Peptides against a protein of PDB entry 5ZKO. Designs and how they scored, part 34

Target 1, 44 residues: chain A of PDB entry 5ZKO
Amino acid sequence: SASNPRKFSEKIALQKQRQAEETAAFEEVMMDIGSTRLQAQKLR

## One batch from the design tools (peptide; made by RFdiffusion4, then SolubleMPNN)

Design b2_p14_6_s1 (from b2_p14_6, 12 letters changed)
Fold by OpenDDE base, seed 3:
Structure b2_p14_6_s1 (fold): chain B 44 residues (1-44), chain C 44 residues (1-44), chain A 14 residues (1-14)
Amino acid sequence: as target 1 above (44 residues)
Amino acid sequence: as target 1 above (44 residues)
Amino acid sequence: QSRQREFELARLRR
C-alpha cells in the first residue's frame, strides 16, 4: 500500500506510549525496591 | 517486609522482559514503515 | 532506556 503517514504516525505514537508506560512501571518497581531497602536499613 | 532479593530480582527480570518485547514491537513497526517507504520509492 | 535502567539497578546495588 502507498505510504499512509497518518497511520504510521499513529503506530509510532502508540508504541511510544507503550514504552513510556513500561518505563513508568519499571520505575515503580525500582522505587518499591529502594523503599524496602531504606526500611531495612532503618531496622538495623 | 524485609528485603526479598529473589522477589525483587524476579520483578526486575519481568520488567526487562516486557521492555524487550515492547522494543521488539517498536522495531517491527519501524521496519514496516521502512519497507513501505522503500516500496513507494520503487514505484516512482 | 536500557542504559538508564542499568544505571538505576547499579544505584540500588551500591
Scores: peptide ipSAE 0.311, ipTM 0.715, DockQ to the pose 0.090
Fold by OpenDDE base, seed 2:
Structure b2_p14_6_s1 (fold): chain B 44 residues (1-44), chain C 44 residues (1-44), chain A 14 residues (1-14)
Amino acid sequence: as target 1 above (44 residues)
Amino acid sequence: as target 1 above (44 residues)
Amino acid sequence: QSRQREFELARLRR
């Protein structure tokens, strides 16, 4: 396979971006859960 | 917001799956780089 | 990252 370092670097950068986006989405879900829990505790 | 623990668990599970898929894709890219590097070294 | 997520989940379960 033709070693295209530029193409590899682009693929790595893209994958890092995707991982960061999925991490952010996970954190958003966790924030929603945390907020819901806090609200439920205030109503007890 | 209605605390739907089931919906939260489903969202978390989906996010974990997506993260695993993105990690696997990253590892594939790194394997390709490693294989290319090994091949290049063999030809030196 | 996976360990951090599990830690965050464990925190919410407390």
Scores: peptide ipSAE 0.310, ipTM 0.716, DockQ to the pose 0.109
Fold by OpenDDE base, seed 5:
Structure b2_p14_6_s1 (fold): chain B 44 residues (1-44), chain C 44 residues (1-44), chain A 14 residues (1-14)
Amino acid sequence: as target 1 above (44 residues)
Amino acid sequence: as target 1 above (44 residues)
Amino acid sequence: QSRQREFELARLRR
């Protein structure tokens, strides 16, 4: 239904923030994997 | 710290799922904006 | 975003 333009802008901003947070969380997981690999290589 | 490869795969899978859900939610918001614009044009 | 994640995963598999 016809939502106020302000409500659309708020929803878009919220969704962009969530996407950025999920991207940051994914990058953290990838860094943990990378650090684990580096440590494993140092032990060889 | 050295996390089990299984735990990494689970974390990655979860992050991929969350990202897909957030993308779908964003697309829904954009569809609502598009439909509202179309309705407004029909009323002119 | 999906493609970027796939590239990052591929980098980790090397």
Scores: peptide ipSAE 0.313, ipTM 0.716, DockQ to the pose 0.108; fails the geometry check
Fold by OpenDDE base, seed 1:
Structure b2_p14_6_s1 (fold): chain B 44 residues (1-44), chain C 44 residues (1-44), chain A 14 residues (1-14)
Amino acid sequence: as target 1 above (44 residues)
Amino acid sequence: as target 1 above (44 residues)
Amino acid sequence: QSRQREFELARLRR
């Protein structure tokens, strides 16, 4: 079967992008939790 | 705004799953490249 | 990445 180096490189690039997006989404969730906790502490 | 700890935990779990799936897909691509290279070497 | 996420989660639980 013909290896498609171009297709592999594209798939790798796409996967790296997705991993970065998922990491960013995780960091957003963590920031939201942190912000909420900080707000709760300020209101006490 | 009410913090939804349950929703946060669910989002985190979902993101962990997605990250694992994307890592697995990356590993599959790398394995396919490796297999193709090995096959090409054997045919030489 | 998974280990980093687990570390961050553990930090939030403290």
Scores: peptide ipSAE 0.310, ipTM 0.713, DockQ to the pose 0.104

Design b2_p14_6_s2 (from b2_p14_6, 10 letters changed)
Fold by OpenDDE base, seed 4:
Structure b2_p14_6_s2 (fold): chain B 44 residues (1-44), chain C 44 residues (1-44), chain A 14 residues (1-14)
Amino acid sequence: as target 1 above (44 residues)
Amino acid sequence: as target 1 above (44 residues)
Amino acid sequence: QSAQRRLELARLLK
């Protein structure tokens, strides 16, 4: 890899950002599950 | 959310896959960094 | 974190 340390640092930062975004997406799904469950309980 | 538990499970599985892929990409970058450092040392 | 997420999922889907 002809990449320099600066390029690597940028790639690492980008990957961390992507992982954070995927985590946020996961948390959103979990929140939706929780909300749906709560709604179902209220409809009883 | 009109989504059902099955749909949520699928979303979660997909998110886990994405996170695994992002982790693999991160590890690849780290390996490239290591290889580059090793090459630089050999050229001294 | 993955284990924590799995636990949370199991809790919510139970």
Scores: peptide ipSAE 0.189, ipTM 0.678, DockQ to the pose 0.085
Fold by OpenDDE base, seed 1:
Structure b2_p14_6_s2 (fold): chain B 44 residues (1-44), chain C 44 residues (1-44), chain A 14 residues (1-14)
Amino acid sequence: as target 1 above (44 residues)
Amino acid sequence: as target 1 above (44 residues)
Amino acid sequence: QSAQRRLELARLLK
């Protein structure tokens, strides 16, 4: 039952990275939507 | 170049789910830290 | 964060 503070810190850091990556992926989808809309407007 | 709004919506929904799962995983890590601390206090 | 993302989506789809 020894505390593993370093292991906790590593897990936290990993989770924060994953959350950031998922946020970036979401933003990419939003950019795609915006781009598609812009393209549609230009071609009208 | 046809718009695929449903596909965008599906991607967004998937990303939101993934973000929620990553948040839950982070909270679990924090709970583990808290539990470890509490256990250590009880055993002192 | 989710509210901010929803707002951004609404802006792009407006």
Scores: peptide ipSAE 0.190, ipTM 0.676, DockQ to the pose 0.088; fails the geometry check
Fold by OpenDDE base, seed 5:
Structure b2_p14_6_s2 (fold): chain B 44 residues (1-44), chain C 44 residues (1-44), chain A 14 residues (1-14)
Amino acid sequence: as target 1 above (44 residues)
Amino acid sequence: as target 1 above (44 residues)
Amino acid sequence: QSAQRRLELARLLK
């Protein structure tokens, strides 16, 4: 099927959103690790 | 709840996989755009 | 991005 440029723009925008969401989820994991480490250090 | 380092490793691995999958999906969209563009150029 | 994330992880694990 002939790919509509408008549909490509939509797909690209959707992919950018998904990548941003996955990045945010990764950063949340890193925050949890950092918080846990800080707490562990305070208990030493 | 005390975060288990083993669980963090699992979460990081999962996030890396998700990010790789989203990157692959983005590359597929770009391939389709490139193919469409090439076909359009051949018709000129 | 992978290199940046690895760097961030390394920073947090120091």
Scores: peptide ipSAE 0.189, ipTM 0.676, DockQ to the pose 0.105; fails the geometry check
Fold by OpenDDE base, seed 3:
Structure b2_p14_6_s2 (fold): chain B 44 residues (1-44), chain C 44 residues (1-44), chain A 14 residues (1-14)
Amino acid sequence: as target 1 above (44 residues)
Amino acid sequence: as target 1 above (44 residues)
Amino acid sequence: QSAQRRLELARLLK
């Protein structure tokens, strides 16, 4: 396979985007947990 | 939304799996780049 | 990243 720097750059950029999206999804889950805990505390 | 620890645990586990898969995919891309570079050096 | 996420989870669940 001939080296194609542009193709590799595109692959890396795409992977970085995917990783960022998965991180955001994880943070959303954590926010939901935090929000639920906060609501539970308010109900005490 | 009532806290459901099991549901949250499942969501977290799924996200961890996805992140591991994305990391593996990134490492594969980097390995391909490294392999291509090594092959190019051998052809010198 | 993994360690940071685990720490964040522990903080939220504490």
Scores: peptide ipSAE 0.194, ipTM 0.677, DockQ to the pose 0.089; fails the geometry check

Design b2_p14_6_s3 (from b2_p14_6, 12 letters changed)
Fold by OpenDDE base, seed 4:
Structure b2_p14_6_s3 (fold): chain B 44 residues (1-44), chain C 44 residues (1-44), chain A 14 residues (1-14)
Amino acid sequence: as target 1 above (44 residues)
Amino acid sequence: as target 1 above (44 residues)
Amino acid sequence: QSSQRRLELARLLA
C-alpha cells in the first residue's frame, strides 16, 4: 500500500478524472439513443 | 450514430461495467488510506 | 448515479 498523502491525492485525482470520462461517454450513448428516438418520432 | 436497441444496450452495459470498475478502484484507494490511518493510530 | 442513469434510460426508451 502507498502511505504518502501526495501519492494518495494523485491517485484520487486520477480516479475522479476516469470516472468523469466514463460518465461523459455514457451520456454520449444516451444522447445517441435520444437522437434515434427523435428521428423515429419525426417519421411517425 | 447507432440505431439498434441491442447495440445500445450493449454499450450501456459496457459503460456501467466500466463505471463500476472505476468506483471499485477508487474504493480500494480509500481503503488504503484508511489502513494507513489505522496504523498511525496504533503507533500513537 | 446508477439510479439517475436508469431513470434517464427509461425516459428515452418510453
Scores: peptide ipSAE 0.204, ipTM 0.680, DockQ to the pose 0.103
Fold by OpenDDE base, seed 2:
Structure b2_p14_6_s3 (fold): chain B 44 residues (1-44), chain C 44 residues (1-44), chain A 14 residues (1-14)
Amino acid sequence: as target 1 above (44 residues)
Amino acid sequence: as target 1 above (44 residues)
Amino acid sequence: QSSQRRLELARLLA
C-alpha cells in the first residue's frame, strides 16, 4: 500500500489527544481522592 | 463525604484499563507505519 | 507513566 503520511499523522495526533484526555481523567480521580482525604481529616 | 475506597478503586481500575487500551491502539498505529515502510522498501 | 501514576496514588493514600 502507498504511504499515507498525512493519514498516519492524523492517526498519531488523534491517539495522542486520546491519551492526554485519559491521563487528565485519571488525574481528576486522584485529585478527588486527595480532596476526600483532606476533608475527612478536617472532620476528625 | 464518607470515604468510598471501593468506588475509588473501581474508578482507578477503569482509568488504568482505558489508558492501556489507548496505549495499545497507539502501538498498533506505529506498527502499521513500520510495516508500511518495510513494504515500501521492498517495492523499491 | 504507569509507574508515575502508581507512585502518585501511593502518595495520596499514605
Scores: peptide ipSAE 0.204, ipTM 0.676, DockQ to the pose 0.088; fails the geometry check
Fold by OpenDDE base, seed 5:
Structure b2_p14_6_s3 (fold): chain B 44 residues (1-44), chain C 44 residues (1-44), chain A 14 residues (1-14)
Amino acid sequence: as target 1 above (44 residues)
Amino acid sequence: as target 1 above (44 residues)
Amino acid sequence: QSSQRRLELARLLA
């Protein structure tokens, strides 16, 4: 197939964005865990 | 909200899987770029 | 990245 550097660069950029979004989603889950634990401690 | 360690662990596991899939997709893109470059060099 | 995430989990659960 034909070489299209622009298309490849776009694919790479899109994948980087997806990876960043998945990282953010993971961090959100971890934050929720931390918040929940803090809340549980306050209620003791 | 209620603490549910099992639910949190499941969310974490799912996010890890998604991140691994995104990494694999990225590696596939890079492999395609490399293969295309090699092909282009052969045709010169 | 995975190691950092595991460390973050450990910190939150400690």
Scores: peptide ipSAE 0.203, ipTM 0.676, DockQ to the pose 0.086
Fold by OpenDDE base, seed 1:
Structure b2_p14_6_s3 (fold): chain B 44 residues (1-44), chain C 44 residues (1-44), chain A 14 residues (1-14)
Amino acid sequence: as target 1 above (44 residues)
Amino acid sequence: as target 1 above (44 residues)
Amino acid sequence: QSSQRRLELARLLA
């Protein structure tokens, strides 16, 4: 059967979105860590 | 409240796993594209 | 990217 570049492009785009979302989630965790550290410094 | 490095480490590990899984999924898509391309070359 | 993530984590936890 013939190749469908559009279908492949959609798959790639979807995976890129998922990767970006997981990156954002990771950054949120890092923000939480940073906030915790800063708060600990203030209260020390 | 006291910081808990273990909890943070677990969060980070989980996010790393998710990122790896999404990378694997992306690689599978690329494999499919490559296979399709190769097959098209054979049948041309 | 993994290396940068690890470095960032180390920076924040230090």
Scores: peptide ipSAE 0.202, ipTM 0.672, DockQ to the pose 0.088

Design b2_p14_6_s4 (from b2_p14_6, 11 letters changed)
Fold by OpenDDE base, seed 5:
Structure b2_p14_6_s4 (fold): chain B 44 residues (1-44), chain C 44 residues (1-44), chain A 14 residues (1-14)
Amino acid sequence: as target 1 above (44 residues)
Amino acid sequence: as target 1 above (44 residues)
Amino acid sequence: QSAQRRLELARLLR
Protein backbone atom coordinates (compact mmCIF):
# COMPACT_ATOMS: atom_id res chain seq x y z
CA SER B 1 0.00 0.00 0.00
CA ALA B 2 1.30 3.44 -0.94
CA SER B 3 1.40 4.33 2.73
CA ASN B 4 1.31 8.09 2.94
CA PRO B 5 4.51 9.72 4.31
CA ARG B 6 2.51 10.86 7.34
CA LYS B 7 1.76 7.25 8.30
CA PHE B 8 5.45 6.34 8.05
CA SER B 9 6.50 9.29 10.19
CA GLU B 10 3.94 8.30 12.83
CA LYS B 11 5.20 4.71 12.84
CA ILE B 12 8.80 5.91 13.22
CA ALA B 13 7.84 8.22 16.09
CA LEU B 14 5.99 5.39 17.84
CA GLN B 15 8.95 3.01 17.42
CA LYS B 16 11.38 5.60 18.79
CA GLN B 17 9.14 6.05 21.83
CA ARG B 18 8.99 2.28 22.41
CA GLN B 19 12.77 1.99 22.16
CA ALA B 20 13.22 4.80 24.69
CA GLU B 21 10.78 3.11 27.09
CA GLU B 22 12.56 -0.25 26.77
CA THR B 23 15.93 1.43 27.39
CA ALA B 24 14.56 3.14 30.50
CA ALA B 25 13.16 -0.17 31.78
CA PHE B 26 16.55 -1.84 31.25
CA GLU B 27 18.38 0.95 33.08
CA GLU B 28 15.93 0.63 35.99
CA VAL B 29 16.72 -3.09 36.30
CA MET B 30 20.46 -2.30 36.31
CA MET B 31 19.99 0.35 39.01
CA ASP B 32 18.06 -2.13 41.15
CA ILE B 33 20.91 -4.64 40.86
CA GLY B 34 23.45 -1.97 41.82
CA SER B 35 21.40 -0.82 44.80
CA THR B 36 20.88 -4.39 46.00
CA ARG B 37 24.63 -5.03 45.86
CA LEU B 38 25.41 -1.86 47.79
CA GLN B 39 22.82 -2.73 50.45
CA ALA B 40 24.26 -6.22 50.83
CA GLN B 41 27.74 -4.74 51.36
CA LYS B 42 26.48 -2.36 54.06
CA LEU B 43 24.84 -5.22 55.96
CA ARG B 44 28.14 -7.18 56.16
CA SER C 1 12.52 -6.80 47.53
CA ALA C 2 15.80 -8.74 47.65
CA SER C 3 15.06 -10.06 44.20
CA ASN C 4 17.10 -13.21 43.76
CA PRO C 5 19.94 -12.96 41.16
CA ARG C 6 18.03 -15.43 38.97
CA LYS C 7 15.07 -13.03 38.74
CA PHE C 8 17.34 -10.15 37.72
CA SER C 9 19.03 -12.23 35.01
CA GLU C 10 15.61 -13.22 33.65
CA LYS C 11 14.47 -9.58 33.58
CA ILE C 12 17.65 -8.55 31.75
CA ALA C 13 17.21 -11.34 29.19
CA LEU C 14 13.58 -10.31 28.62
CA GLN C 15 14.53 -6.64 28.17
CA LYS C 16 17.28 -7.54 25.68
CA GLN C 17 14.75 -9.56 23.69
CA ARG C 18 12.26 -6.67 23.66
CA GLN C 19 14.94 -4.24 22.50
CA ALA C 20 15.91 -6.58 19.66
CA GLU C 21 12.26 -6.94 18.60
CA GLU C 22 11.73 -3.16 18.61
CA THR C 23 14.91 -2.68 16.56
CA ALA C 24 13.71 -5.24 14.01
CA ALA C 25 10.31 -3.52 13.78
CA PHE C 26 11.99 -0.15 13.16
CA GLU C 27 14.24 -1.61 10.44
CA GLU C 28 11.16 -3.08 8.73
CA VAL C 29 9.52 0.37 8.63
CA MET C 30 12.71 1.84 7.14
CA MET C 31 12.82 -0.88 4.46
CA ASP C 32 9.19 -0.14 3.56
CA ILE C 33 10.01 3.56 3.13
CA GLY C 34 12.99 2.73 0.92
CA SER C 35 10.95 0.35 -1.23
CA THR C 36 8.13 2.89 -1.58
CA ARG C 37 10.57 5.55 -2.75
CA LEU C 38 12.14 3.21 -5.29
CA GLN C 39 8.71 2.27 -6.63
CA ALA C 40 7.71 5.93 -6.94
CA GLN C 41 10.88 6.63 -8.95
CA LYS C 42 10.17 3.75 -11.33
CA LEU C 43 6.64 5.02 -11.98
CA ARG C 44 7.91 8.48 -13.05
CA GLN A 1 20.88 4.88 17.97
CA SER A 2 18.53 7.82 17.31
CA ALA A 3 21.18 9.73 15.36
CA GLN A 4 22.02 6.67 13.25
CA ARG A 5 18.34 6.12 12.50
CA ARG A 6 17.84 9.75 11.53
CA LEU A 7 20.80 9.49 9.18
CA GLU A 8 19.39 6.33 7.61
CA LEU A 9 16.01 8.00 7.15
CA ALA A 10 17.71 10.95 5.45
CA ARG A 11 19.53 8.55 3.10
CA LEU A 12 16.29 6.78 2.17
CA LEU A 13 14.48 10.06 1.49
CA ARG A 14 17.38 11.62 -0.53
Scores: peptide ipSAE 0.160, ipTM 0.657, DockQ to the pose 0.098; fails the geometry check
Fold by OpenDDE base, seed 1:
Structure b2_p14_6_s4 (fold): chain B 44 residues (1-44), chain C 44 residues (1-44), chain A 14 residues (1-14)
Amino acid sequence: as target 1 above (44 residues)
Amino acid sequence: as target 1 above (44 residues)
Amino acid sequence: QSAQRRLELARLLR
């Protein structure tokens, strides 16, 4: 079977997108933690 | 609402797991590409 | 990480 660089490229692009989405979700959680910390500090 | 470090920790752990799974999937694709290249070289 | 993956891909495809 001939190499299909386009198919591989598409697979790579899809995986990169998934990783970016998971990173964004992680950053959202971290932002929530940061907000909680800030709120706790304001209550001191 | 009191800080729930356990809940945040669980969310972080879940996100890390997802990122690891996506990384593993990416590595599998890269391995397939590498195998394809090796096969092409053997056919030369 | 993205740059490293791109570099790896380039190495495998050249």
Scores: peptide ipSAE 0.166, ipTM 0.659, DockQ to the pose 0.100
Fold by OpenDDE base, seed 3:
Structure b2_p14_6_s4 (fold): chain B 44 residues (1-44), chain C 44 residues (1-44), chain A 14 residues (1-14)
Amino acid sequence: as target 1 above (44 residues)
Amino acid sequence: as target 1 above (44 residues)
Amino acid sequence: QSAQRRLELARLLR
């Protein structure tokens, strides 16, 4: 297949977006853990 | 909610798995680009 | 990324 730089750039951009979304999901999990920890500390 | 370390560990493990899958998908895209480039070079 | 995540986790659990 002829190298289509635009199509490759699009694939890379989509993968970067997916990685950013997974990072955001991970940060949400960490925020939940942090919130739970903070709540536990307040109840002590 | 009581901090459930096991549940948090499970969430983190799932996120790590997703990130590994996205990394593998990215590497596949890069391999496709590399293969296309190599093919183009062979046809020159 | 993994090291950064581990560091963030360590900070959060400290």
Scores: peptide ipSAE 0.186, ipTM 0.671, DockQ to the pose 0.086; fails the geometry check
Fold by OpenDDE base, seed 4:
Order: sequence, then structure tokens, then C-alpha cells
Structure b2_p14_6_s4 (fold): chain B 44 residues (1-44), chain C 44 residues (1-44), chain A 14 residues (1-14)
Amino acid sequence: as target 1 above (44 residues)
Amino acid sequence: as target 1 above (44 residues)
Amino acid sequence: QSAQRRLELARLLR
């Protein structure tokens, strides 16, 4: 496959972007869990 | 948000799966680059 | 990274 180095760099950049987006989504879930825990402590 | 712990675990599992898929795609690109490099060395 | 995320989750759910 005559894979153009430019095409490789574009694919790598796209994958890094997707990984960053998935990490951000995971962090949002963790913040929701943290907030839920804090609320539970305040109601005890 | 009455976030069910089960829903959190499902969201986390889904995000981990997506991250693994994106990592696998990145590794495939790196293998293609490595193969191209090896071919270039053999032709020199 | 996965290990750190698992530890953070365990901390939050404790």
C-alpha cells in the first residue's frame, strides 16, 4: 500500500482527537459520580 | 441527577471500549508505517 | 491510564 506519509499523519491526528474526546466524556462521568457522592454525604 | 451506579458503570465500560478500538486503529497505522520503512531499507 | 481511572473510580465509590 503506497501509503502517503501525509495520510499517516492525518490518520494519527484524527485518532488522537478521538481519544481526547473519549477521555473528556469519561471525566464528565467521573464528575457526576463525585457530585453524587458529595450529595449523599450532605444528606447523612 | 439520580444517576444509577449501574448506568455509570455502563458508560465507563462503553468509553473504555471506544478507547481500546481507537488504540487498535492507531497501532494498525503504526504497523503500516513500520512495513513501509522496512521496504524502503531493503530497496536502498 | 486505565489503572489510574480504575483507582479514581474506586475512590469515588468508597
Scores: peptide ipSAE 0.182, ipTM 0.671, DockQ to the pose 0.096

Design b2_p14_7_s1 (from b2_p14_7, 12 letters changed)
Fold by OpenDDE base, seed 5:
Structure b2_p14_7_s1 (fold): chain B 44 residues (1-44), chain C 44 residues (1-44), chain A 14 residues (1-14)
Amino acid sequence: as target 1 above (44 residues)
Amino acid sequence: as target 1 above (44 residues)
Amino acid sequence: SSRRRLEVARLLRE
């Protein structure tokens, strides 16, 4: 098919969004782990 | 239901896997774009 | 940051 810069830009943008969402999900996991550890320390 | 690993190490490992999968998907998109551009050059 | 990347992705779709 013919080159379509608009479609290329769309593909890149979509993948950048997915990568950002996965990074945010990882940060949420780390926050949950940190909160759990803090609670465990308070109970000791 | 969403996967809920018991171990923190499993949660981290799962998120690292997802990040790697999204990186691979991005590389695939870039390969497709590169291939399209190469074909366009050959047709000129 | 993830937030910045999400915004960039949004702008590229407009």
Scores: peptide ipSAE 0.217, ipTM 0.674, DockQ to the pose 0.102
Fold by OpenDDE base, seed 1:
Order: sequence, then structure tokens, then C-alpha cells
Structure b2_p14_7_s1 (fold): chain B 44 residues (1-44), chain C 44 residues (1-44), chain A 14 residues (1-14)
Amino acid sequence: as target 1 above (44 residues)
Amino acid sequence: as target 1 above (44 residues)
Amino acid sequence: SSRRRLEVARLLRE
């Protein structure tokens, strides 16, 4: 059986956590892009 | 090796998709709560 | 985050 949160509150809390994790992952990607661009600029 | 998108544009696109999917999952949970509450109200 | 959990808890109380 899928480990389903029993309460709606728990379901929502879990979903909000996932949203935050996906936002953090997006920020990481953008940081990596920024770092790469900065390095490229310094090497010009 | 983690299936990492090769291009930054691809990484961003994938991450945006994941964010949208998590938003949709949140909306589903809220819809389920609303439906349950409506049913409870009708049964009172 | 705890902040997001609190926001959800607020929505559930509405």
C-alpha cells in the first residue's frame, strides 16, 4: 500500500515540503549557471 | 550516472515542469479536502 | 519548511 499520509494536514505538509525542495533545486540550477557564467567572464 | 540534462536550458525546463507537477499535486489535495468537506456538510 | 507547513495549516482552518 502506498505510504499515504493519514490526515489531510499531513498530506498538505508533505506537498509543501516537496514544493520547497523543487524550488531549492531550481535555485541550485540558477546558481550553477551564474557560477559558470562568472568563470567564463573572468577567463575572457 | 544521474540522468542530468546536458544543457542549462534543459535543466531549467525540467525543473519548471517538476514545480508545476508539485503544484498540481497540491491542488489535488485541496480539491479532495473540499470534496470531503462538502460531503460532510450535505450529510449533516 | 516550518513556514510552509504553517501556511498549509492556516489553509486547512479556513
Scores: peptide ipSAE 0.203, ipTM 0.659, DockQ to the pose 0.069
Fold by OpenDDE base, seed 2:
Structure b2_p14_7_s1 (fold): chain B 44 residues (1-44), chain C 44 residues (1-44), chain A 14 residues (1-14)
Amino acid sequence: as target 1 above (44 residues)
Amino acid sequence: as target 1 above (44 residues)
Amino acid sequence: SSRRRLEVARLLRE
C-alpha cells in the first residue's frame, strides 16, 4: 500500500505531544522535590 | 513534612520509564515510515 | 512543545 504521509505526520505529531507532556510531568515532579528540600532547609 | 527520598526516587523512576516508553513508541512510528519509504523505492 | 510537534509534522508532509 502507498505511504500516507498525512497519517504519519499525525502519528508523529501525537508522539511529540506525548513526549512533551511526559517531560512536563517530570519537571513537575522535580519541582515538588525541590520545593520540599527548600522547605526542609528553612526548618533547620 | 520530611522529604521521603524513597518515594521521590520511585516517582522519578516511573517518569523515566514513561519517557523511555514514549521514546520507543516514537521510534516505532519512525521505523514504520522508513519501512514504507523503502518499500516504495523498491517498487519504482 | 506544540511548536516542535507541528514542525515535525510539517517536515513529514514535504
Scores: peptide ipSAE 0.221, ipTM 0.673, DockQ to the pose 0.057
Fold by OpenDDE base, seed 3:
Structure b2_p14_7_s1 (fold): chain B 44 residues (1-44), chain C 44 residues (1-44), chain A 14 residues (1-14)
Amino acid sequence: as target 1 above (44 residues)
Amino acid sequence: as target 1 above (44 residues)
Amino acid sequence: SSRRRLEVARLLRE
């Protein structure tokens, strides 16, 4: 069946959401690194 | 098993890999859209 | 973001 452009739009929207979630996960990792660095500074 | 990378560099590398995989998945969706559009043009 | 996701979906429906 002709993949309805709506279905494509939904696929793209879902994929953009996944990309945003992976970006958020990356930011969380960076926060963890930052927190660890701050803790290390406090212990010196 | 939950990959618990010991090194922050490994955590970052893993997260970058996930982002790349999601980008590749996005590109695949876009290829599907492009292919469908091309097919629709050929049938007109 | 949800906003960006919705915007992409909007553009593809036009």
Scores: peptide ipSAE 0.214, ipTM 0.667, DockQ to the pose 0.073

Design b2_p14_7_s2 (from b2_p14_7, 12 letters changed)
Fold by OpenDDE base, seed 5:
Structure b2_p14_7_s2 (fold): chain B 44 residues (1-44), chain C 44 residues (1-44), chain A 14 residues (1-14)
Amino acid sequence: as target 1 above (44 residues)
Amino acid sequence: as target 1 above (44 residues)
Amino acid sequence: SSERRLLVARLLRE
């Protein structure tokens, strides 16, 4: 079967990893925005 | 830059899209598991 | 959640 039942755990693990990576990437973007804002305040 | 969003807003929008796509992919995997389980029950 | 229950059930069979 193309959907090997024994491969579901691996499929789930891979998808969870991808979700975590995308979350981390989003948080990095938010940190960059925060740092830029703080820098702008210090320069005023 | 390979990822050229000039604005932070565009960068955020792109990351939100990626997060949604990964969530949808995960839900598809879960649906496959559910369908497999239901099929196994019907065959018993 | 139902999704969580399905995941656990599948993992126990693998």
Scores: peptide ipSAE 0.146, ipTM 0.639, DockQ to the pose 0.048
Fold by OpenDDE base, seed 2:
Structure b2_p14_7_s2 (fold): chain B 44 residues (1-44), chain C 44 residues (1-44), chain A 14 residues (1-14)
Amino acid sequence: as target 1 above (44 residues)
Amino acid sequence: as target 1 above (44 residues)
Amino acid sequence: SSERRLLVARLLRE
């Protein structure tokens, strides 16, 4: 099942996907910080 | 709230935690692979 | 990195 990978290759693939998703989430947070800064600079 | 961090510092801290958790999960998978391999070698 | 600089700047403001 997708929730319980049997093969180690499937487990590794799933973990790689999760790592990529967490990286993307982090990048989104950083983009939000950047956007907020840019807006603040425009208002000054 | 813990589910909705207001400060960027809190958002970053949460993302760092998630990244660490995913890394630990990956290391666990790799250890399981290693243990299985070792056991297979002993049985041969 | 630029991203790290943005983070530090934001953290110092908070």
Scores: peptide ipSAE 0.151, ipTM 0.635, DockQ to the pose 0.045
Fold by OpenDDE base, seed 3:
Structure b2_p14_7_s2 (fold): chain B 44 residues (1-44), chain C 44 residues (1-44), chain A 14 residues (1-14)
Amino acid sequence: as target 1 above (44 residues)
Amino acid sequence: as target 1 above (44 residues)
Amino acid sequence: SSERRLLVARLLRE
């Protein structure tokens, strides 16, 4: 099958999207850490 | 079952693993592109 | 680096 350059660009775009989604998930974890710290600080 | 890591260290470790896996998948895509280009060059 | 500080502080408490 002719490897259409469009197919490679699509593969790259999909991988970039997955990387962005995992980064967003990491940022959500960091937000959870921040919220937990803020709650602990309020209880002081 | 939903993975509910109790410790934030476990959450971070899991996210780092996912990021590494997505990076490896990206590198595989780039290798496929490189191999295709090399094959095309050999046919010239 | 506020995110790094938050992470370090949390990790040290665990």
Scores: peptide ipSAE 0.144, ipTM 0.639, DockQ to the pose 0.038
Fold by OpenDDE base, seed 1:
Structure b2_p14_7_s2 (fold): chain B 44 residues (1-44), chain C 44 residues (1-44), chain A 14 residues (1-14)
Amino acid sequence: as target 1 above (44 residues)
Amino acid sequence: as target 1 above (44 residues)
Amino acid sequence: SSERRLLVARLLRE
């Protein structure tokens, strides 16, 4: 069986981790945007 | 190929959706905790 | 704030 977190504390911890991972993924996208802008500026 | 969002707008939209989904999942866990607590109180 | 501005600027260029 998929070892689903049994305790609520474990469930909360897992959800917090997922939220942090999605935030990190968002930040990566923002860094890519920033890098693209910087590159465009260097080409001017 | 995994159709990765090509445009940054699409990438951002996808990440926002994922964040919203994780928030909803967190709220569901909190509701379950609340329900369990309420049930425990009723048994007292 | 800077990140938001960068995002908006990029979105407007697409």
Scores: peptide ipSAE 0.145, ipTM 0.634, DockQ to the pose 0.043

